# Designs tried in a protein design run: peptides against a protein of PDB entry 4KTY. Part 6

Target 1, 266 residues: chain A of PDB entry 4KTY
Amino acid sequence: YVLNDIGVIFYGEVNDIKTRSWSYGQFEDGILDTCLYVMDRAQMDLSGRGNPIKVSRVGSAMVNAKDDEGVLVGSWDNIYAYGVPPSAWTGSVDILLEYRSSENPVRYGQCWVFAGVFNTFLRCLGIPARIVTNYFSAHDNDANLQMDIFLEEDGNVNSKLTKDSVWNYHCWNEAWMTRPDLPVGFGGWQAVDSTPQENSDGMYRCGPASVQAIKHGHVCFQFDAPFVFAEVNSDLIYITAKKDGTHVVENVDATHIGKLIVTKQI

## One batch from the design tools (peptide; aimed at target 1 V166 Q197)

Design b1_p9_5_s1 (made by RFdiffusion4, then SolubleMPNN; from b1_p9_5, 3 letters changed)
Fold by OpenDDE base, seed 1:
Structure b1_p9_5_s1 (fold): chain B 266 residues (1-266), chain A 9 residues (1-9)
Amino acid sequence: as target 1 above (266 residues)
Amino acid sequence: SHAIPFPKP
């Protein structure tokens, strides 16, 4: 999880799983220096750079360009005229070296690109890390741990009434560390995500969230456990808005989100 | 990746 410099990222559809190779290149010339530069740009105190909790949280913020002119600009509009299409990247090295050279965010990334670069960052700094792919991954936009789906009177979905959405797949990272700030047993794998999805206390970042805590339904522990929990376990709540302004739950689907979560053993 | 429509109720 640290020494392997080539990996596999799962993507595609749950019924048509695909894999792509990704070169992490954490040992290539200039990459460690670039990771240190990223922490410098984040204005991270030297005292915190030995703490994987702080490092992974800073990394989740800095691998995306939002808020802090971090590494990657995300784009999903299929118009990539001012950079490289996300699908054209094959590894982290070119992205990180471009960032170091230009000192400007690199265009463009999507979840697997963010996860690939973030994986390099973590491994380069000695933090065991892996990429996780979640099929039917929820994006809870209002932090209520559910997908709110509003129905018209005819029973059709009104997609304009909710900001919640579901990705066909989403990639994030898990980083291995102790969590002395959490109760015993909640160390180990921690979910961290650099894809800019939601604001977390002022910045687009996510984690570290204890995987063990989430598995046991504990979403009260820092950081961003509710969001990560929602990604893998949100119920679909079908709501009809009545003329009197009341909301009636018509249906609940607890099986749609998080149909498959996969990661490579290395 | 891309957002997918919610299934029908």
Scores: peptide ipSAE 0.489, ipTM 0.942, DockQ to the pose 0.916
OpenDDE base, seeds 2, 3, 4, 5: peptide ipSAE 0.030, 0.196, 0.190, 0.136; ipTM 0.691, 0.793, 0.804, 0.783

Design b1_p9_5_s2 (made by RFdiffusion4, then SolubleMPNN; from b1_p9_5 with N1S F3A)
Fold by OpenDDE base, seed 2:
Structure b1_p9_5_s2 (fold): chain B 266 residues (1-266), chain A 9 residues (1-9)
Amino acid sequence: as target 1 above (266 residues)
Amino acid sequence: SHAIPFPAP
């Protein structure tokens, strides 16, 4: 999880799983220096750079360009003007070296690109890390731990009221560390995500969230456990907005989100 | 990746 510099990332559809090779290149010339440069750009105190909790949280913020002129600009509109399409990248090295050379965010990434670069960052700094792919991954927009699907009286989706969404697949990272800030038993794998999805206390970042805590429904544990819990376990709540302004729950589906979560075993 | 529509209720 630290020494392997080539990996496989799962993507596609749950019924048609695909894989792509990704070169992490954490031992390539200039990559360690670039990771240190990323922490310098974040103005991270030297005292915190030895703490994997702080490092992984800073990494989740800095691998995306939002807020802090971090590494990657995300794009999902299939235009990708003035940059490289996300599918053209084959590894982290070119992205990180371009960032270091230009000192400007690199265009463009999507979830597997963010996860690939973040994996390099973590491994380069000695943090065991892996990429996780979640099929039917929920994006809870209002932090209520459910997918709120608003319907018109005729049964059509009200897209104006429906703010939550579901990705066909989403990639994030898990990093191995102790969690002395949490109760005993909630160390080990921690979910961290550099794809800009939601604001977390002022920045687009996510984690570290204890995988064990999430598995046992402990969403009160820092950081961002409610959001990660929702990604893998949200119920679909179908709500009809009546003409009189009342809301009626029509149906609940507890099986749609998080149909498959996979990671490469190294 | 892309956002997908919700299934019918």
Scores: peptide ipSAE 0.420, ipTM 0.922, DockQ to the pose 0.929
OpenDDE base, seeds 1, 3, 4, 5: peptide ipSAE 0.028, 0.048, 0.037, 0.099; ipTM 0.684, 0.754, 0.716, 0.765

Design b1_p9_5_s3 (made by RFdiffusion4, then SolubleMPNN; from b1_p9_5, 3 letters changed)
Fold by OpenDDE base, seed 2:
Structure b1_p9_5_s3 (fold): chain B 266 residues (1-266), chain A 9 residues (1-9)
Amino acid sequence: as target 1 above (266 residues)
Amino acid sequence: SHTIPFPKP
């Protein structure tokens, strides 16, 4: 999880799983220096740079350009005229070296690009890391651990009221570390995500969230456990509005989100 | 990646 410089990222649809090769290149010339530069741009104290909890959290913020002029600008509108389409990238090296050279955010990325670059960052700094793909990945917009689907009287979804969404797939990272800040047993794999989805205490970042804590429903554990829990375990809650303004739950679907979570084992 | 519509209830 540290030494492999080439990997496979899962994507596509749950019923038609696809894979793409990704070159992490954590040992390539200039990459370590660029990772140090990223932490310098984040103004990270030297005392924290040996702490994988702090490093992974800073990395989750800095791999995206939001808030801090970090590495990658995300785009999902299929208009990439001022940069490189996300699908054109084949690895992390060109992105990181461009960032170091230009000292400006690189355009453009989507989840697998963010995850690929973040994986390089983690591995380069000696943190065991892997990419995880979740099919039917929930995006909880209001931090209530469920997908709130508001229905019109005709049964169609009210797009104005429905703010939560579901990705066909989403990629994030897991990083291996001890968690002395958590109860015993919640070290090991920690979910971290650099794709800008939600604000976490003032920045677009996510994690580290204990995978074991999430599996056991301990969403009160730092960092961002509720959001990661929702990504893999949200119920769909179908809501209709009555004439008096009250809301009624019409249906609940506990099977739609997180249909498959996969990662490469090497 | 892209967002997908919710299924009908």
Scores: peptide ipSAE 0.521, ipTM 0.946, DockQ to the pose 0.942
OpenDDE base, seeds 1, 3, 4, 5: peptide ipSAE 0.517, 0.520, 0.035, 0.073; ipTM 0.946, 0.945, 0.713, 0.754

Design b1_p9_5_s4 (made by RFdiffusion4, then SolubleMPNN; from b1_p9_5, 3 letters changed)
Fold by OpenDDE base, seed 1:
Structure b1_p9_5_s4 (fold): chain B 266 residues (1-266), chain A 9 residues (1-9)
Amino acid sequence: as target 1 above (266 residues)
Amino acid sequence: SHQIPFPKP
């Protein structure tokens, strides 16, 4: 989880799983220096740089360009006129070296690119890390741990009434660390995500969230456990908005989200 | 990746 410099990222559809190779390149010239530069740009105190909790949280913020002129600009518009299309990247090295050289965010990334670069960052700093792919990954926009789906009176979905959405797949990272700030048993793998999805206490970042805590339904522990829980376990709540303004739950689907979670064992 | 529509109830 630290020594491998080439990996596999799962993507595609749940019924047509695909893999792509990704070169992490954590041992290539200039990469460690770039990771240190990223922490410098984040104005991270030296005393915190040995703490994987702080490092992974800072990394989740800095691998995306939002808020802090971090590494990657996300784009899903299918234009990519002023940079490299997300699908053209084959590894982290070119991205990180471009960032270090230009001192400006690199265009463009999507979830697997963010996860690939973040994986390099974590491994460079001695944090065991892996990429996780979740198929039918929920994006809970209002932090209520469910997908709110509003139906018209005719039973059709009104997509304008909710900001919740589902990705065909989403990639994030798991980082291995102790969690002395949490109860015993909630160390180990921690979910962290650098894809800019939701604001977390003032900036686009996510985690570290205890995987063990989430698996046991404990979303009260820092950081961002409710959001990560929702990504993998949101119920679809079908709500009919009546003419009188009342809402009636018509159906609940607890099986649609998080159909498959895949990670490579290294 | 891309967003997918919600299934019909």
Scores: peptide ipSAE 0.546, ipTM 0.953, DockQ to the pose 0.914
OpenDDE base, seeds 2, 3, 4, 5: peptide ipSAE 0.233, 0.205, 0.193, 0.536; ipTM 0.846, 0.836, 0.828, 0.949

Design b1_p9_6 (made by RFdiffusion4)
Pose (drawn by RFdiffusion4):
Structure b1_p9_6 (pose): chain A 261 residues (1-241, 247-266), chain P 9 residues (1-9)
Amino acid sequence: YVLNDIGVIFYGEVNDIKTRSWSYGQFEDGILDTCLYVMDRAQMDLSGRGNPIKVSRVGSAMVNAKDDEGVLVGSWDNIYAYGVPPSAWTGSVDILLEYRSSENPVRYGQCWVFAGVFNTFLRCLGIPARIVTNYFSAHDNDANLQMDIFLEEDGNVNSKLTKDSVWNYHCWNEAWMTRPDLPVGFGGWQAVDSTPQENSDGMYRCGPASVQAIKHGHVCFQFDAPFVFAEVNSDLIYITAHVVENVDATHIGKLIVTKQI
Amino acid sequence: QYKLPFTAP
């Protein structure tokens, strides 16, 4: 989780698992300096850089280009003007070195690309890290921790009213650290996510959220535990437009995996 | 990566 500079990112389906190799390249010439440049550009106060909670949270904001001209721009537009399609990248090095050289956000990325770059950032600085993949990952748009699926009278999905969504898969990172800001028992792996989905305190960032706190539903502990809980375990609520028609308690988060040791 | 459509129960 610190010294391995290559890895595997899982994707596809639960019974059709695909792998994508990834070069983290945290030891390559120019990468460590690039990680420092990322924190400089985020205007991160130097006095907080010894705190992995802060470093990881800044990283979750700065790896994406929204709000702060950070590292990577997301796109699903099937055109990818003036850049590289997200599927073309095979590691983090070219992205990070291009960012340092051009001093401009790099185009383009999707969830595994954000996760790969963020993983490089964490391991390069010495924060143990890994990439996790969540199949059937919920995206909660109204912060009620459930998927609200509105139905027309005919029972079909009303696409105008329905805003929540589900991904075939989503990848984020876990960082290892104590959580002196939380009661004892909530350190260890912290979910951190640099893929923009929902604002957290006015910026696209997410975490660190204690995985242990998410497991027992104690999502009151900072940061962004409710959103992460919703990604892995929200119920689907079918609502006819308002009458609750049905509840699917098993659809979301069918499987979560990471590369073996 | 893509979003899955919702269907009726």

Design b1_p9_6_s1 (made by RFdiffusion4, then SolubleMPNN; from b1_p9_6 with T7V A8K)
Fold by OpenDDE base, seed 2:
Structure b1_p9_6_s1 (fold): chain B 266 residues (1-266), chain A 9 residues (1-9)
Amino acid sequence: as target 1 above (266 residues)
Amino acid sequence: QYKLPFVKP
């Protein structure tokens, strides 16, 4: 999880799973220096740089460009005129070296690019890390742990009222660390995500969230456990918004989200 | 990646 510099990332559809090679290149010239530069740009205190909890949280913020002119600009509109299309990247090295050279965010990334670069960052700093792909990954935008699907009276989806959404797939990272800030038993793999999705206490970042805590429904544990829980375990709640302002729950689907979670064992 | 459309139940 630290020494392997080439990996495989799962993507595509749950019924047509695809893989792509990704070169992490954590031992390439200039990469460690760039990771240190990232922490410098974050103005991270030296005392925190040896703490994987703090490092992974800072990394989740800095690998995306939001808030702090971090490494990658995300784009999902299929317009990439001012940079490189996300699908053209094959590894982390070119991205990180460009960031170090230009001192400006690199365009463009999507989830696997964010996850790939973040994986390099973590491994460079000695944190065991892997990429995880979740198919039918929920994006809860109001932190209520469910997908609220609003329906018109005719039964069609009201796109204006429906703010929650689901990715066909989403990639994030798991980092291995102890969690002395949590009860005993909730160390080990921690979910961390650098793809900018939701604001977490003032910045677009996510984690570390204890995988064990999430599996046992302990969403009260820092950091961002409710959001990660929702990504893998949200129910779809179909709600008819009537003209009189009343809401009626028409249906609940507890099987739609998180159909498959996969990671490569290296 | 892309956002999946919701469908009526």
Scores: peptide ipSAE 0.607, ipTM 0.942, DockQ to the pose 0.932
OpenDDE base, seeds 1, 3, 4, 5: peptide ipSAE 0.605, 0.594, 0.036, 0.033; ipTM 0.944, 0.938, 0.728, 0.696

Design b1_p9_6_s2 (made by RFdiffusion4, then SolubleMPNN; from b1_p9_6 with T7K A8K)
Fold by OpenDDE base, seed 5:
Structure b1_p9_6_s2 (fold): chain B 266 residues (1-266), chain A 9 residues (1-9)
Amino acid sequence: as target 1 above (266 residues)
Amino acid sequence: QYKLPFKKP
């Protein structure tokens, strides 16, 4: 998980799974230097740079441009006039080297681009890492662990009230580390995500969240376990917002989110 | 990637 510099990322639809090659290039000239530069831009204390918990959390913040002029600008509106379309990238090297050279965020990325660059960052720094793809990935925007779908009385979705959403797929990373800050058994793979989705205690970042903790429903463990849990396991709650202001739960769907989670075993 | 529309229950 550290030595392999080429990978495969799963994407597309759950019923039409696609794969794309991604060159991580963690051994290419200038890449390690760029990773160090990223940590410098984050003003990360030297004392923390040997701690994979801190490094992965900083990486999740800095691979996206939000808050801190980090590496990648996300775009999902199919308008990429001032940069490179997300689908045009084939690896991390060009992105990281452009960032180092320009000292400005690189345009543009979506989840697999963020995950690809983040994977390079982690592997460069000796942290075993892999990319995970979740189909029907929930985006809980109010941290209540459920997808709140508000309906008009006629049954149509009220888009104004419905803030939560579901990605057709979403990619993030898992990083291998011990978690001395957690109870025994919750080390190993940790979910980390550099795609800017929600604010986590002051900035757009996510993780590390213990995969074992998530699997056992321990959402109280740092960091961002509730958000990651919701991505893979939230229920859809269909709520009719009546004209009188009352809310009625019409239906609950516990099978919609996280239909398939895939990772390459390399 | 893109956001999926919610279906009627």
Scores: peptide ipSAE 0.643, ipTM 0.949, DockQ to the pose 0.881
OpenDDE base, seeds 1, 2, 3, 4: peptide ipSAE 0.626, 0.634, 0.633, 0.054; ipTM 0.950, 0.948, 0.949, 0.737

Design b1_p9_6_s3 (made by RFdiffusion4, then SolubleMPNN; from b1_p9_6 with K3V A8K)
Fold by OpenDDE base, seed 2:
Structure b1_p9_6_s3 (fold): chain B 266 residues (1-266), chain A 9 residues (1-9)
Amino acid sequence: as target 1 above (266 residues)
Amino acid sequence: QYVLPFTKP
């Protein structure tokens, strides 16, 4: 989880799982220097740089360009002017070295690119890390732990009112660390995500969230456990918005989200 | 990746 410099990332559809090779390159020349530079740009206190909780949270924020001119600009509109299409990247090294050289965010990334670069960052700094792919990954935008699907009276989806969304797949990272800030038993793998999805206490970042806590429904534990829980275990709530402003729940689907979670074990 | 469309229940 620290020594491997080449990995496999799962993507595609749940019924047509695909894999892509990704070169992490945490031992390549200039990469450690770039990771330190990232923490410098974040103005991270030296006293916190040895704490994997703080490092992973800062990395989550800095691997995306939002808020702080971090490493990667996300784009999902299939128009990648003035940059590199997300699918063209094959590893983290070129991205990180470009960031260090230009001192400007690199264009463009999607979830696996964010996860790949973040994995390099974590491993480079001695934090065991892996990439996780979740198929039918929910994006809860209002922190209510459910997907609210609003329907017109005719039964069609009201896209204007429906703000929650589901990715065909989403990649994030798990980092191994102790959690002395949590009750005993909630150390180990922690979910962290650098893809800019939701604001977390003022910044686009996510985690570390205890995998064990989430698995046992402890969404009150820092950081961002409700969001990560929702990604893998949200119910779809179909709501008809009546003309008089009343809402009627038409259906609930508890099987749609998080159909498969996969990761390479080495 | 892409956003999945919601379907009518």
Scores: peptide ipSAE 0.615, ipTM 0.944, DockQ to the pose 0.916
OpenDDE base, seeds 1, 3, 4, 5: peptide ipSAE 0.605, 0.611, 0.594, 0.024; ipTM 0.944, 0.942, 0.943, 0.649

Design b1_p9_6_s4 (made by RFdiffusion4, then SolubleMPNN; from b1_p9_6, 3 letters changed)
Fold by OpenDDE base, seed 2:
Structure b1_p9_6_s4 (fold): chain B 266 residues (1-266), chain A 9 residues (1-9)
Amino acid sequence: as target 1 above (266 residues)
Amino acid sequence: QFKLPFVKP
């Protein structure tokens, strides 16, 4: 969880699971220095740098370029001008060293790239970490813990009204730590995510959210438990928007989201 | 990765 400098990331489809090798390189020359530089860019107090809760939350913000000129610029439009296509990366080292050298965000990443770089960051700083892949991963954009699918009166999906979405797969990280800020029993693995998806108290970041809390439905626990819960356990709610402005629930699918969560054993 | 399209029930 800390010493392995190469790993496997799961991706693809739930019925066609694929793996890619990823070199974390947390022991390579300049990588630890770059991780410290990332925390410096975040203006993180020295007093917080020994706290894995604070470090992982700052890392989730800084591995993406949003808000703070962090490490990686995300792109999902299949147009990667002025950078490297996400699929071309094979590890964290080149990305982190480029960031340190240029002092500008590196282009481009998608979820596994974010997760790979974030995994390096965590491991460099002595935080046990792993990458997890969730197939049919929900993206709840209004924090209501459900996927709201709006239908026209003819039954077709209204794409304009439907703002929630589902990734074919999504990668994030789990970091191991105690949670003295939570009730007893909710330490251990914490979900953290550096892929910019939703704003969390003013910044694109996510976690740490207690995996145990999520499993037991404790969405009130910091940080971002509702969002992570929704990623793995949202119901699809099919809603017909009537012309008179009323909404009618036509169907509910409680089995579509979070069909498989996979992680490589370390 | 990509966003999956929703389909009518």
Scores: peptide ipSAE 0.560, ipTM 0.936, DockQ to the pose 0.919
OpenDDE base, seeds 1, 3, 4, 5: peptide ipSAE 0.555, 0.554, 0.074, 0.553; ipTM 0.935, 0.933, 0.793, 0.933

Design b1_p9_7 (made by RFdiffusion4)
Pose (drawn by RFdiffusion4):
Structure b1_p9_7 (pose): chain A 261 residues (1-241, 247-266), chain P 9 residues (1-9)
Amino acid sequence: YVLNDIGVIFYGEVNDIKTRSWSYGQFEDGILDTCLYVMDRAQMDLSGRGNPIKVSRVGSAMVNAKDDEGVLVGSWDNIYAYGVPPSAWTGSVDILLEYRSSENPVRYGQCWVFAGVFNTFLRCLGIPARIVTNYFSAHDNDANLQMDIFLEEDGNVNSKLTKDSVWNYHCWNEAWMTRPDLPVGFGGWQAVDSTPQENSDGMYRCGPASVQAIKHGHVCFQFDAPFVFAEVNSDLIYITAHVVENVDATHIGKLIVTKQI
Amino acid sequence: QYLLPFDSL
């Protein structure tokens, strides 16, 4: 989780698992300096850089280009003007070195690309890290921790009212650290996510959220545990437009995996 | 990576 500079990112389907190799390249010339440059650009106060909670949260904001001209721009537009399609990248090095050289956000990325770059950032600084993949990952748009699926009278999905969504898969990172800001028992792996989905305190960032706190539903502990809980375990609520028609308690988060040791 | 549709009832 610190010294391995290559890895595997899982994707596809639960019974059709695909793998994508990834070069983290945290030891390549120019990468460590690039990680320091990322924190400088985020205007991160130096006095907080010994705190992995702060470093990881800044990283979750700065790896994406929204709000702060950070590292990577997301796109699903099937055109990818003036850049590289997200699927073309095979590691983090070219992205990070291009960012340091050009001093401009790099185009383009999707969830595994954000996760790969963020993993490089964490391991390079010495924060143990890994990439996790969540199949059937929920995206909660109204912060009620459930998927609200609005149906028309005919029982079809009303696409105007329905805002929540579900991904075939989503990838984020876990960072290892104590959580002196939380009661004892909530350290260890923290979910951190640099892929923009929802604002957290006015910026696109997510975490660190204690995985242990998410497991027992104690999502009151900072940061962004309710959103992460919703990604892995929200119920689907079918609502006819308002009458609750049905509840699917098993659809979301069918499987979560990471590369074996 | 893509979005999954919801089922009708």

Design b1_p9_7_s1 (made by RFdiffusion4, then SolubleMPNN; from b1_p9_7 with L3V D7P)
Fold by OpenDDE base, seed 2:
Structure b1_p9_7_s1 (fold): chain B 266 residues (1-266), chain A 9 residues (1-9)
Amino acid sequence: as target 1 above (266 residues)
Amino acid sequence: QYVLPFPSL
């Protein structure tokens, strides 16, 4: 994991899985310096820089520009004025070097770009890391561990009431570390995500969340386990909003979310 | 062409 400077990112649809090459370039000139600069910009205490829990959490915050003038500005509106379209990037090196040179957030990223840059950051700092892609990835915005889909009486989605969403695919990272802050057995792979989705204790960041904890439903374990659990295991709750203001649960789909989670085996 | 992520719901 740490030694590979090129990888593959999965994307597309669950029934039409696609792959994209991504150059991590963690050994390229200036990249380590840039990763250190990122931690400096985060004002990360030197004592914490050897702790992969702290480093991965800081990285999840700093790879996005929100809150802290971090590395990448996200854009999903298909208008990329004054920047590079997310699809034009082929690796992390140009992004990180631009950030270091300009000292300003780089435009623009989406999930695979965030994941690619974050993977470089982790690997550069000696943390084993990989990118994972979740197909039908839920975005729970109210931390209830379910996707509330509100329907009009005609069966169409009420977009005003429906605030939760499901991505056709989403990319994040898994980082390998021990978790002495958790019970025995919940070390190993930890989910971390730098795509700005939800606020976590005052910042747009996510993780590290123990993959083993998530797999066994231990959502009480730090960090952001409820959110990551929802991404991979939420039920879809179809609710009809009646004209009288009453809500009726019409259907529950427990199989739609997290249809496939894939990663490149290295 | 790269497939951009989009919400299905």
Scores: peptide ipSAE 0.224, ipTM 0.817, DockQ to the pose 0.159
OpenDDE base, seeds 1, 3, 4, 5: peptide ipSAE 0.185, 0.192, 0.200, 0.217; ipTM 0.804, 0.805, 0.812, 0.817

Design b1_p9_7_s2 (made by RFdiffusion4, then SolubleMPNN; from b1_p9_7 with L3T D7P)
Fold by OpenDDE base, seed 5:
Structure b1_p9_7_s2 (fold): chain B 266 residues (1-266), chain A 9 residues (1-9)
Amino acid sequence: as target 1 above (266 residues)
Amino acid sequence: QYTLPFPSL
């Protein structure tokens, strides 16, 4: 995990799974220095820099530009007028070196780019890490652990009322560490995500959330377990918002979210 | 062309 310089990222659709190579470049010249610089920009205490829990949490915040002028600016508008289209990136090195040189956020990223750069950051700092792709990945925006899909009376989605969303795929990271802050057995793989999706206690970051805790429904465990749980296990709740203001639950789909979770075997 | 993520609903 730490020593692998080239990876594979899964993307596409659940019925049309695609792969792309990604160069992590954690051993390339200037990359370690850049990772240290990222932690400096985060004003991370030296005492925390040896703790993978703190490092991964800071990394999840700093790989995105929100809040703290971190590494990557996300863009989903398909314009990309003032930077590089997310699809043009083939690895982490150019992004990290540009960030270090310019001292400004690099444009632009989407989930796999965030995950790729974050994977480099983690591996560079000696944290075993991998990229995970979740197909039909939920984005719960109100922390109720379900996807509330509001429908018009004709059955079409009411986009004004529906705030929750489901990505056809989403990429994040898993980092390997002990979790002495959690009960025994909840170390190992921890979900961490640098794609700016939701605010977590003051900034756009996510994790580390124990994969074992999520698997066993322990959403009370730090950090961001409810959000990660929702990404992989939310029920879809279809609600008709009637003209009279009443809401009627039309259907519940407990099988749609997290249809497939894939990671490269190393 | 690289497949971008998009809402599946």
Scores: peptide ipSAE 0.245, ipTM 0.827, DockQ to the pose 0.163
OpenDDE base, seeds 1, 2, 3, 4: peptide ipSAE 0.197, 0.234, 0.224, 0.200; ipTM 0.808, 0.824, 0.818, 0.809

